Peptides against a protein of PDB entry 1MQS. Designs and how they scored, part 27

Target 1, 223 residues: chain A of PDB entry 1MQS
Amino acid sequence: ILKMLFLNKDLNNNDNITTITDDIFNQQEIIWKVLILDIKSTATISSVLRVNDLLKAGITVHSLIKQDRSPLPDVPAIYFVSPTKENIDIIVNDLKSDKYSEFYINFTSSLPRNLLEDLAQQVSITGKSDKIKQVYDQYLDFIVTEPELFSLEISNAYLTLNDPKTTEEEITGLCANIADGLFNTVLTINSIPIIRAAKGGPAEIIAEKLGTKLRDFVINTNS

## One batch from the design tools (peptide; made by RFdiffusion4, then SolubleMPNN)

Design b1_p11_6_s3 (from b1_p11_6, 4 letters changed)
Fold by OpenDDE base, seed 5:
Structure b1_p11_6_s3 (fold): chain B 223 residues (1-223), chain A 11 residues (1-11)
Amino acid sequence: as target 1 above (223 residues)
Amino acid sequence: MSSLTLHNPYL
């Protein structure tokens, strides 16, 4: 998150920014920026950063993407939002209207290829692609509740997985969502885990899906 | 309850 707030510049010496220290904030030239969030990413940010931390990172204003935001044409913007068509359309509209000087787009999870193509196409039509400085997948689609505890914030997951009325399709879909969240978490931690799951239940489905995603990721990063 | 555990191989 801090790296994102500093425009994904290599924060010099401490690859292990495990602790938000004042030293991190002091080493970089503060560029004042606007932070645009959605509901989900707001929860993510709020779980790990305080308003004062945002300010130290150069965030002057933070707003919801769906909120009516005043144009700040001379101010760069960081988007940290879910990879959805709706958010893409809003970003493109903001680009068209010159709402900000520069656009640093960070998706909370992996942007699907079709949406990336859509974004690229729409941006191309605007003729303002030069204003888009970055597009990143941050893999930060989770909430940190405690230093060693995170939540995927999937409502009623336990109930859904244990309700005998839940369809196999619903279970499979939910397991996919959980696997996506775990995948994002793993990538954020930057450590590939050994996956253990009980056989014959949702845990196995999740493990298989997660395992596939991790394998695919490793293959693609080593290529 | 289905248990899923992720183990860091380096810990």
Scores: peptide ipSAE 0.067, ipTM 0.743, DockQ to the pose 0.025
Fold by OpenDDE base, seed 4:
Structure b1_p11_6_s3 (fold): chain B 223 residues (1-223), chain A 11 residues (1-11)
Amino acid sequence: as target 1 above (223 residues)
Amino acid sequence: MSSLTLHNPYL
């Protein structure tokens, strides 16, 4: 998150960015910028950062993406939002209206190819592609509740997975969502875990899906 | 209960 707030610049300090230290803020040139969030990403940010931390990171204003926002044409903007068509359309509209000077787009999870193509197409039509400085998948679709503890915020997951009335399709779908969340978490931690799962249940399905995603990721990053 | 555990090999 801090890396994102500093426009994804490499924070040179070898120290596990696990602790918001004053040292991280002191070493970076503060660029004043706007932070645009959605409801989900607001929860993510709020789980790990305080308002003062945002200020230290150069966030002068933070707003919801769906909120009416005043133009700040001389101020760069960081978007940290869910990868949805709606959010893309809003970003593009903000671009069209010259709402900000620069656009640093960060999606909370992987942006599907079709949406990336849509974003690219819409941006190209505006003739303002130069204002889009970054597009990143941050893989931060989770909430940190405590140090070393996170939640995927999937409601009723346990009930759904253990209800005998739940369909195989529903279980598989939910397992996919869990695997996606875990994948995002793993990428954020930047450490590939050893996965262990009990056989014959949702845990195995999740493990297989997660394992596949991780393998695919490793293959694609090493190529 | 089906358990899923992720072990960080570096911790």
Scores: peptide ipSAE 0.068, ipTM 0.748, DockQ to the pose 0.024
Fold by OpenDDE base, seed 2:
Structure b1_p11_6_s3 (fold): chain B 223 residues (1-223), chain A 11 residues (1-11)
Amino acid sequence: as target 1 above (223 residues)
Amino acid sequence: MSSLTLHNPYL
């Protein structure tokens, strides 16, 4: 998250958040930026950072992507939002209207290829592609509840997985969603785990899906 | 209860 707030520059990872923010605040010229969030990313940011931490990272104002936002044409913007068609359309509209000076786009999870192509096409039509400085997948679709605890914030997951009325399709879909969240968490921690699951239930399905995603990721990053 | 555990191989 801090790396994103500093425009994905390399930060020395060995220090506590407070030390990193203090050192950067004291040693570097602060570039003031706007942070644009959605409901999900707001929860993610709020779980790990305080308002003072955002200020130390050079965030002058933060707002929801769906809210009416005043133009700040001389201020760079960081978008940290879910990879949805709606959010892409809003970003492109903000680009068309010259709402900000520069656009640093960060998606909370992997942007599907079709949406990436849509973004690229819409941006191309605007003739303002030079204002888009970065597009990243951050893999931050989870909430930190405690220093050693996180939540995927999947409502009624336990009930759905244990309700005998739940269809196999619903279970499989939910397991895929859980695996996606775990995948994002693993990538954020930058440590590939050993996966252990009980056989014959949702845990096995999740383990298989997660294992496949991790293997595919490792293969693609080593190529 | 189906348990899923993730182990850090370096800890």
Scores: peptide ipSAE 0.064, ipTM 0.726, DockQ to the pose 0.024
Fold by OpenDDE base, seed 1:
Structure b1_p11_6_s3 (fold): chain B 223 residues (1-223), chain A 11 residues (1-11)
Amino acid sequence: as target 1 above (223 residues)
Amino acid sequence: MSSLTLHNPYL
């Protein structure tokens, strides 16, 4: 998150910024910028940062993407939002209207290829591609509840996985979603876990899906 | 309870 707020520049301190210290903020030139969030990313940010931390990172204003926002044509904007068609369309509309000077786009999870192609196509049509400075997948689709505890905020997950009326397709789909959230969490922690699951249920499905994603990631990063 | 241990691919 802090790296994102500093426009994904390398914070000269060790890759393991585990603690927000005043030293992190003192070493960076403060660029004043707007932070645009959705409901989900607002919960993510609020779980780990205080308003004062945002100010120290140069965030002057934070707003929901769906809210009416005043144009600030001389101010750069950080978008940190879910990878949805709706959010992409809003970002492109903000670009068309010259709402901000520069656009730093960060998605909470991996942007699907079809949505990336849609974003690229729409941006190309605007003729303002030079204003988009960054597009990143941040893999920050979880809430930190305590220093050693996180939540994927998946409503009714326990009920759905334990209801005898739930279809195998629904269970498999939910297990995939959980595995995606866990994968994002693992990438953020930057430590590959040992995965242990009970056999013969949703836990095994999740473990297998997560294990596959981690293997694929390792293969692709070492290639 | 039989636990499936997925080995860390880095181990």
Scores: peptide ipSAE 0.005, ipTM 0.381, DockQ to the pose 0.022; fails the geometry check

Design b1_p11_6_s4 (from b1_p11_6, 6 letters changed)
Fold by OpenDDE base, seed 4:
Structure b1_p11_6_s4 (fold): chain B 223 residues (1-223), chain A 11 residues (1-11)
Amino acid sequence: as target 1 above (223 residues)
Amino acid sequence: MKTLTLSNPYL
């Protein structure tokens, strides 16, 4: 997500995630941009980042794609939206109207070939293909409706977990806090889930901690 | 039975 917010710049394999975070924290040459979302992607972003985090990433304004948005012809725009015909048509319309200076398009999941061809055809007709700088599939499709969205309200969690300057102890501590939050959520829902996690990252650490907490809870409540 | 899936966010 942060990479997307920084226009998917290739972090040289040697450029530690520290450089992105340092650039954010040091406010060195922040490119101000607009973030265009839909309902689904709003939930995804909100689950990972806070408004303040967006601001630190140079997002001056964020809005829904279907909202009436004022033109900012001198400002680049990041689209992070579902791969739908409707969203494509809106993006193309925004392109036609010169709503923004540059267009960085990120789809939440894989764009079907037919829709890609449609996008390409419509863009070709506009004669403004040069304004489209990027088209990416981000594979960040969290089917979360707003009513089903919750936040643990942990500040800068994403940045902390992805900052190479963050110590293992800090990561472990943060993962413990997240696990506590999830534990409380699980108890609130009153249903113990099967836990699955990606290997080799914070998700695994959190899963292990949460699993331990749930096991301990079950043992203590059955005792 | 509900499943909780934890994923690492993409950078």
Scores: peptide ipSAE 0.233, ipTM 0.835, DockQ to the pose 0.041
Fold by OpenDDE base, seed 1:
Structure b1_p11_6_s4 (fold): chain B 223 residues (1-223), chain A 11 residues (1-11)
Amino acid sequence: as target 1 above (223 residues)
Amino acid sequence: MKTLTLSNPYL
């Protein structure tokens, strides 16, 4: 998250948030930026950072992507939002209107290829592709409740998995969603675990899906 | 090496 707030520059990971922000604040001229979030990413940011941390990172204003936002044509913007068609369309509209000086786009999880192509096509049509400075998948689709605990914030997961009326398709779909969240978490901690799961239930399904995702990721990153 | 253990909610 901090890396994103500093426009994906390399930061010393051994320092705590306070040390990093203090050092940057004291040593360098802060680039003031707008941070644009959605509901999900707001929860993620709020679970990790305090308001003062955002300020020290140069975030002058933070807003929801769906809110009416005043144009700040001389200010760069950081988007940290879910990879959806709706959010892409809003970003493109903001680009068309010259709402900000520069656009640093960060998606909370992997952007599907079809949406990436859509984004690229729409941006190309605007003729303002030079304002798009970055497009990143941050893989930050979880909430940290405490240093040793996180949540995927999936509503009704327990009920769905325990309801005997739930279909196999519904269970499989939910397990896929959980596996995606765990995948993002694993990437965030930058350590691939050994996966163990109880047999004969959702845990096994999740483990298989997660294992596949991790294997595919390793293959693609080493290629 | 870290281990991720997945448990079913009702077991």
Scores: peptide ipSAE 0.211, ipTM 0.829, DockQ to the pose 0.021
Fold by OpenDDE base, seed 2:
Structure b1_p11_6_s4 (fold): chain B 223 residues (1-223), chain A 11 residues (1-11)
Amino acid sequence: as target 1 above (223 residues)
Amino acid sequence: MKTLTLSNPYL
């Protein structure tokens, strides 16, 4: 998250958030930026950072992507939002209207190829591709509740998995969503674990899906 | 090396 707020520059990860923000705030020229969030990413940011941390990272103002936002044509913007068609359309509209000076786009999870192509196509039509400085997948689709605890915030997961009326398709779909969240978490921590799961239930399904995703990722990043 | 242990919600 801090790396994103500093426009994905390399930061020394060995220090506490407070130490990093203090050191950067005191030693580097602060670039003031606008942070655009959605509901999901707001929860993620709020679980990890305090308002003071955002200020120290050079965030002058933060707002929701769906809210009416005043133009700040001289201020760079960081988008940290879900990879959806709706959010892409809003970003492109903001680009068309010259709402900000520069656009640093960070998706909370992997942007599907079709949406990436859509973004690229729409941006190309605007003729303002030079204003888009970065497009990243941050893989931050989780909420930190405690220093060593996180939640995927999947509603009714327990009920769905334990309801005998739930279809196999619904279970499989939910397991896929959980696996995606865990995948994002693993990538964020930058440590690929050995996966262990109980046999004969959702845990096994999730483990298999997650294992496949991680293997595919490792293969694709090493090629 | 870290280990991720997945527990079934039935447990």
Scores: peptide ipSAE 0.212, ipTM 0.832, DockQ to the pose 0.022
Fold by OpenDDE base, seed 3:
Structure b1_p11_6_s4 (fold): chain B 223 residues (1-223), chain A 11 residues (1-11)
Amino acid sequence: as target 1 above (223 residues)
Amino acid sequence: MKTLTLSNPYL
């Protein structure tokens, strides 16, 4: 949950929630955000975080998605809501009305493909896809275990890879950017991993590109 | 030896 509130950046999970929020709050400039919840996610957040934790995570205000919310066009928004058609329609309406500056969408569970396609289609019609910075399925296991996570911070990558209107050239270009990001990450840890990928999709494309980059790097370093 | 696993969202 904390990682989501910090836009899915890497956090040190070895300490208590309070210690983590205190350390982050004191060490870097805080990005103020709006948090949009539904009834289910409100219960989830309330079970693990205190109001002060939200503040230290940069949440200036939190509201229910179905609540009449005032526009804050200069403030980024984090949505943490159930993957429903109703919530998708509300998010798209908020996008259409320029309710917030940026949209970080986190679903409490797996988003069905049909709903993802619906979201992508509606967003495409608005012409404001650039405002959607992230779309994540924040599985319950993620909430419970809080594994080490990092983000490449590539805007709307999830939507682009799953939009049926996206061209092969766009997919290939995006996969190249992802592979570059992963390559840089691998180099920083100074360890060449074995790469495994699911077949028949972007994961395979990324794996091939990354594998090539790593092989070339090893050859050039040993020469 | 570390392993990097890449997965597609719906596969």
Scores: peptide ipSAE 0.248, ipTM 0.841, DockQ to the pose 0.027

Design b1_p11_7_s1 (from b1_p11_7, 5 letters changed)
Fold by OpenDDE base, seed 1:
Structure b1_p11_7_s1 (fold): chain B 223 residues (1-223), chain A 11 residues (1-11)
Amino acid sequence: as target 1 above (223 residues)
Amino acid sequence: AIKDLTNELKS
């Protein structure tokens, strides 16, 4: 996903998201871009990336592909959407109307040959194929969904987290174990969750740890 | 794996 946000440039996969974004932000001129999403890709972005990550990657604004969007003819656009006929038609319409200066198209899953041919044909008719700088597919090899309620069955987790005699080290260790369990569950199910947690408690700590693990995983698998 | 289709689109 980060690779996409940096226009599919080579990134150091050994670094975490924060290090990568900080290095680029501090050492290079930021190219401001528009990010165009659909419902599925929005869930992915929201579950894996932080707002600060988008900003540091040069995303000035993001919107849904089906929403009315203002023309920004001098701004490049990144599309991260499902490979559907509807989305292709919208992209082509945006191209015809010179909605953006450049088009970087990233499909969330495999683009069928018939749809690729349709896109190619429509783009050819516009005479503006030069504005399409990149087309990628198969960005996501997993399903994004909101998980059902389940238990890791860690004994006395709630009691331990709320016992005043429990040390900070024990709490940190337990939170890490819970995050590891959730991460393994995500990998087993092959579905990235929409993470929601109450603020100001252990749930927030666990959510942050899980989010970091998922971000690292997504970057490593989709780089 | 991510696949680059840029050349295929423009061919």
Scores: peptide ipSAE 0.424, ipTM 0.924, DockQ to the pose 0.383
Fold by OpenDDE base, seed 4:
Structure b1_p11_7_s1 (fold): chain B 223 residues (1-223), chain A 11 residues (1-11)
Amino acid sequence: as target 1 above (223 residues)
Amino acid sequence: AIKDLTNELKS
């Protein structure tokens, strides 16, 4: 999340949110920007960041994507929203109307190819593709259910993992996806978890994969 | 993992 708020610049992941924001705030000029959210991402942001954190990250205002928003043509915008057709259409409309100076689009989960193509097509028609500076997806492969409780909400995950007809490859693939989601969650909240999993099942596979990802990340970042 | 789609969009 912090990476997104700082336009996906590399951040020192060894510090807590406050230290990171303070360091960045003190070391460089703040780029003021607008943060555009949806209901899901709002819950995520609210669970992880405080208002002061947003300010330190240069967020001047934040609004819901479905709300009527005033034009700020001289201000860059960060979109942090679900990858839906509706949100894409709104973003494109915002682009058409020159609502903001620059567009940094961060989709909370994976953007389907068809929607990417739709976005690309609509953007191309506007002739304003240069205003789109970044497009990222899979930022949050999870949703906030409750404070400090996240769900990946992978469709039919339980059924797939417990169906005896499911192949080992399918299980492995799904476990990898789950591990990726959990890994992203860990990075988002900037907290190393204690991993606990039941033995002898998919949970153990997920735990191992997640552990490996975390270890690799720590090694690579400390190197 | 976070994926950069910027080039794909502009491609």
Scores: peptide ipSAE 0.434, ipTM 0.930, DockQ to the pose 0.514
Fold by OpenDDE base, seed 2:
Structure b1_p11_7_s1 (fold): chain B 223 residues (1-223), chain A 11 residues (1-11)
Amino acid sequence: as target 1 above (223 residues)
Amino acid sequence: AIKDLTNELKS
């Protein structure tokens, strides 16, 4: 998330949010930006960042994508929204109206090919593709359901893992996906967890996979 | 994993 707020520049992942923001604030000229969110991303941002963090990241104002927003033609905009047709249409409309100087688009989850093509087509028609500086997706593998509770929202995960008809390959694959999601969550929160899992089931498999990923990451980041 | 689609969008 912080990476997004700093226009996907490389950040030192060994520092906490405060240290990162302070260092950047002190070392670099702040690029003031507007942050456009939706309901889902607002919850996520609020769970991870404080208002002061946003300010230190150069976010001068933040608003919901569906809200009426005043034009800021000389200010770059960061979109952090769900990959929906509705949001794409709004972004394109904002582009058409020159609402902002630059557009940094970050979709919270995977952008389907059909929507990417739609976005591309609409942007092409505007003739203002140069204002689109970045398009990223799959930023979040999780949602915040409660202040300190995260969910990957993998459809029917529990049922699949407990269905006797599910193959071992399917279980292994699902566990890997869950572990990947948790790993990305850990990186997003920037906190290494103590892993607890029930023994003898999928949870243990997931825990082991996650542990391996975390260990590998630590080794790679410290080397 | 975060995926950069910028070039794909503009291609």
Scores: peptide ipSAE 0.432, ipTM 0.930, DockQ to the pose 0.472; fails the geometry check
Fold by OpenDDE base, seed 5:
Structure b1_p11_7_s1 (fold): chain B 223 residues (1-223), chain A 11 residues (1-11)
Amino acid sequence: as target 1 above (223 residues)
Amino acid sequence: AIKDLTNELKS
């Protein structure tokens, strides 16, 4: 979430990488932007971030996507919403109306191909594709149920990992996906965890992968 | 993992 609030600069090697530290909010220059949410993403943000964190991230105003919003044509907007046809249509309408100066679109989950094509087509028709600076999906690989508890919500992960018919490649792939989810969780929570895993099983594989990701991230951010 | 779809959208 923090990455999103800073326009995903950490995902672009050409830009300054945002660190997983409180220093991320101590930037000399804050880019003020609008945050557009839906009900689901609002709940997520509220569970992970403090109210003041939004201000520190440069969020001047946050609103629900379905609400009537005042145009701010000189202000960039961050969308953090579910990948639905309805939300896509609203975003496109906002684009058509020049509601914001720039559009940073972050879908909470995977954007289906058909919806991507629909979005692309609609954006193309507007002739304002240049205003769309970023489109990301699968931002929430986890569900926050309470402040100290979350779930990756990977279907049948336990069964797959314990099925003797599961290949090593499948296990490795699943572990990688889990590690990715955990990594994203760490970035979202903006804290570096102590990793503890049982030895000799998938948990160890996951821990190693996660550790590597975290180390790589820290090295890249301190570089 | 977070995926960047920006290029796909503009392609």
Scores: peptide ipSAE 0.413, ipTM 0.924, DockQ to the pose 0.460

Design b1_p11_7_s3 (from b1_p11_7, 5 letters changed)
Fold by OpenDDE base, seed 5:
Structure b1_p11_7_s3 (fold): chain B 223 residues (1-223), chain A 11 residues (1-11)
Amino acid sequence: as target 1 above (223 residues)
Amino acid sequence: AIKDLTQELLS
């Protein structure tokens, strides 16, 4: 999330959120920007970040995407919203109306190809594609329900993992996806967890994959 | 993993 707030620049994740924001705040000129959220992303941000963190990240104003928002044509905007047709249409409308100077679009989950194509087509028609600076997806592979509880919301994961008809490849693939989600969660929370998993099952596979990802990440960030 | 779709969108 912090990476998103800093326009997906590489951040040294070795520090606490406060330290990272302080370092950036002190070392670089703050780029003030607007943060556009939806209900889901609002809940996520509220659970992970404090209001002061947003300010330190250069967020001047945050609003819901469905709310009427005042034009700020000289201010860049960060969208952090669900990949839906409705949100895409709103973003495009904002683009058409020159509501902001630059558009940094971050979808909370995977953007389906059909919606990507739709977005591309609409943006192309506007002739203002140059204002689209970034488009990212899969930021949140998890849903925060409580401050210390989250779900990956993978459909039928339990059933798939316990179905005897499921192939080893499918299990491995699903475990990899779960590990990716957990990894993203760790990065979002900005804390290194102690991994505990039951032995002899998919949980162990997931734990191993997650551990590898975390180790690789730590090594790469400390290098 | 976070995916950068910028080039795909603008292509």
Scores: peptide ipSAE 0.466, ipTM 0.935, DockQ to the pose 0.467
Fold by OpenDDE base, seed 1:
Structure b1_p11_7_s3 (fold): chain B 223 residues (1-223), chain A 11 residues (1-11)
Amino acid sequence: as target 1 above (223 residues)
Amino acid sequence: AIKDLTQELLS
């Protein structure tokens, strides 16, 4: 999330959120930006960041994508929203109306190919593709339900993992995806967890994969 | 993992 707020620049992962924001705020010129969210991303931002963190990251104002927003043609905008047709249409409309000077688009989850093509086509028609500086997806592999609870919300994951007809390869693949999501969660909240998993099932597989990813990350980061 | 789609969109 911090990476997004600093226009996807490389940040030191060994530092906490406060240290990173303080260092950048004190040592570099702040680029003031508008942050545009939806309901899901708002919950995530609120759970991970403080208001002061947003200010130090140069976020002067944040708004919901569906609410009326004043034009700020000289101010860059960061979108952090779900990859939906509705949101894409709104972004394109904002582009057409020169709502902001630059567009940094970050989708919370994977952007389907059909929606990517739709976005590309609409942007092309506007003739203002130069104003789109960045497009990222798969930013969040988890949903924040409450400060102490996170969910990956993978569709039919429980059913798939417990279906006797599911192959071992399919289980392994799904477990890998779940482990990736959990890994990204750990990085986002900047807290190394104690892993607990039931033995003899897919949870154990996930725990092993996650443990490996965390160990590799720690080794690579500290070396 | 975060994926950069900028070039795919603008190409």
Scores: peptide ipSAE 0.473, ipTM 0.937, DockQ to the pose 0.490
Fold by OpenDDE base, seed 2:
Order: C-alpha cells, then structure tokens, then sequence
Structure b1_p11_7_s3 (fold): chain B 223 residues (1-223), chain A 11 residues (1-11)
C-alpha cells in the first residue's frame, strides 16, 4: 500500500510505516496527490494506515470514487479501487474531464481481460492515454472484514477442503494459494505473525507453507 | 502478486 502511495517506487520493507514515511518525508520532495478509494479499499486503508501516514505520503485529500470530486487538474491522482466496470467508467470520465494531471490506477484485485480491454478502448478513444501513468492490479490478496481480521475470500475454500471428492492435488493447490495470500497479507501489514494452526488438517499444511515462505523472505531480505 | 498492466493497456 505504501508503495502505491509513493507511485510504486521501491521502499525499504525492513522499516515500519512510520519510519518509512518519515524517511521519505525528510529526504525527498513530497509529491502531493489525491487518493481515490471505494468502500472496500477505504476499509483496507483505514486498517493499515493512519491519517498522519497518508499526509506523510503526500496525500493531500482522499475521497470515494462515487463522490462528487472537485477538479484538481494540476494534481496527480492515485486510484485504489475494485476492478469493476463502474469504476472503470468513472475513471475514464475523470480522464475525459481532465479532473487530474496524472492517473495512477491500482486495482485492488485482478483485472479481468475483458475489463482491461474495455479500459484500453475507452482510454484510446479519449486520446489522453498519456495521462495514464500506471495501471496495476492484484494489489490486495485479502479484505478487511473487521479490525485486525482479514479474509482471502477464496470461494468455497472450506467446502473444497472438506469435500471427500476433492483430490489431493486440488487440496495441495488450494493450500498453496491460501498460503500465498496470507504471505502477501503479511507483507502488506508489514508484520511477521506468530502462526497458529490446528494439527492434522489443511490448516497445518497452510501454516507450513506460509512459514517456509516467510523464512525464505527473511533470509533473502537479510542477505 | 502485484501485476503491472501499463504496457498492456497502452499497447
């Protein structure tokens, strides 16, 4: 998330949010930006960052994508929103109206090919593709359901893992996907967890995979 | 994993 706020520049992941923001604030000229969110991304941002963190990241104002927003034609915009047709249309409309100087688009999850093509087509029609500086997706592998509670929202994971017809390969694959999601969540939160899992089931498999990923990451980051 | 789609969009 912080990487996004700094226009996807490389950040030192060994530091906490405060240290990162302080260092950047002190060392670099702040690029003031507007942050456009939706309901889902707002919850995520609020769970990870404080208002002061946003300010230190150069976010002068933040608003919901569906809200009426004043034009800031000389200010770059960061979109952090769900990959939906509705949001794409709004972004394109903002582009058409020259609402901001630059557009940094970050979709919270995977952008389907059809929507990518739609976005591309609409942007092409506007003739203002030069204002699109970045398009990223799959930024979040989790959603915040409650404070300090995260869900990967993997469809039917519980049912699949407990279905006797599910193959071992399918179970292994699903566990790997869950572990990947958790790993990315850990990196996003920037906190190494104590892993607890029930023994003798998929949870243990996931825990082991996650542990391995975390260990590998720590080794690689410290080398 | 975060994926950069910028080039795909502009191609």
Amino acid sequence: as target 1 above (223 residues)
Amino acid sequence: AIKDLTQELLS
Scores: peptide ipSAE 0.457, ipTM 0.934, DockQ to the pose 0.466
Fold by OpenDDE base, seed 4:
Structure b1_p11_7_s3 (fold): chain B 223 residues (1-223), chain A 11 residues (1-11)
Amino acid sequence: as target 1 above (223 residues)
Amino acid sequence: AIKDLTQELLS
């Protein structure tokens, strides 16, 4: 999340949110920007960041994507929203209307190819593709259920993992996806978890994959 | 993992 707020620049992930924001705030001129959220991402942001954190990250205002928003043509915008057709249409409309100076689009989860193509097509038609500075996805392969409680909400995950007809390859694939989601969660909240999983099942596979990802990440970031 | 789709969009 912090990376997104700083336009996906590399951040020191060894520090807490406050330290990171303070360091960045003190070391460079703040770039003021608008943060556009939806209901899901709002919950996530609220769970991880405080108003002061947003301010230190240069967020001048934040609004819901479905709300009527005033034009700020000289201000860059960060979108942090679900990858839906509705949100894409709104973003494109914002682009058409020159609502903001620059568009940094961060989808909370994976953007399907068809929607990417739709976005690309619509952006192309506007002739304002130059205003699209970044497009990222898979920021949050999870949703906030409660404070400090996240759910990946992978469709039919339980059924798939527990169906005896499910192949080992399917299980492995799903476990990898779950591990990715958990890994992203860890990075988002900037906290290394204690991993506990039942033995002899998919949970163990997920735990191992997640552990490996975390170890690799720590090694790579500390090297 | 977070994926950069910028080039894919602009291609």
Scores: peptide ipSAE 0.459, ipTM 0.933, DockQ to the pose 0.519

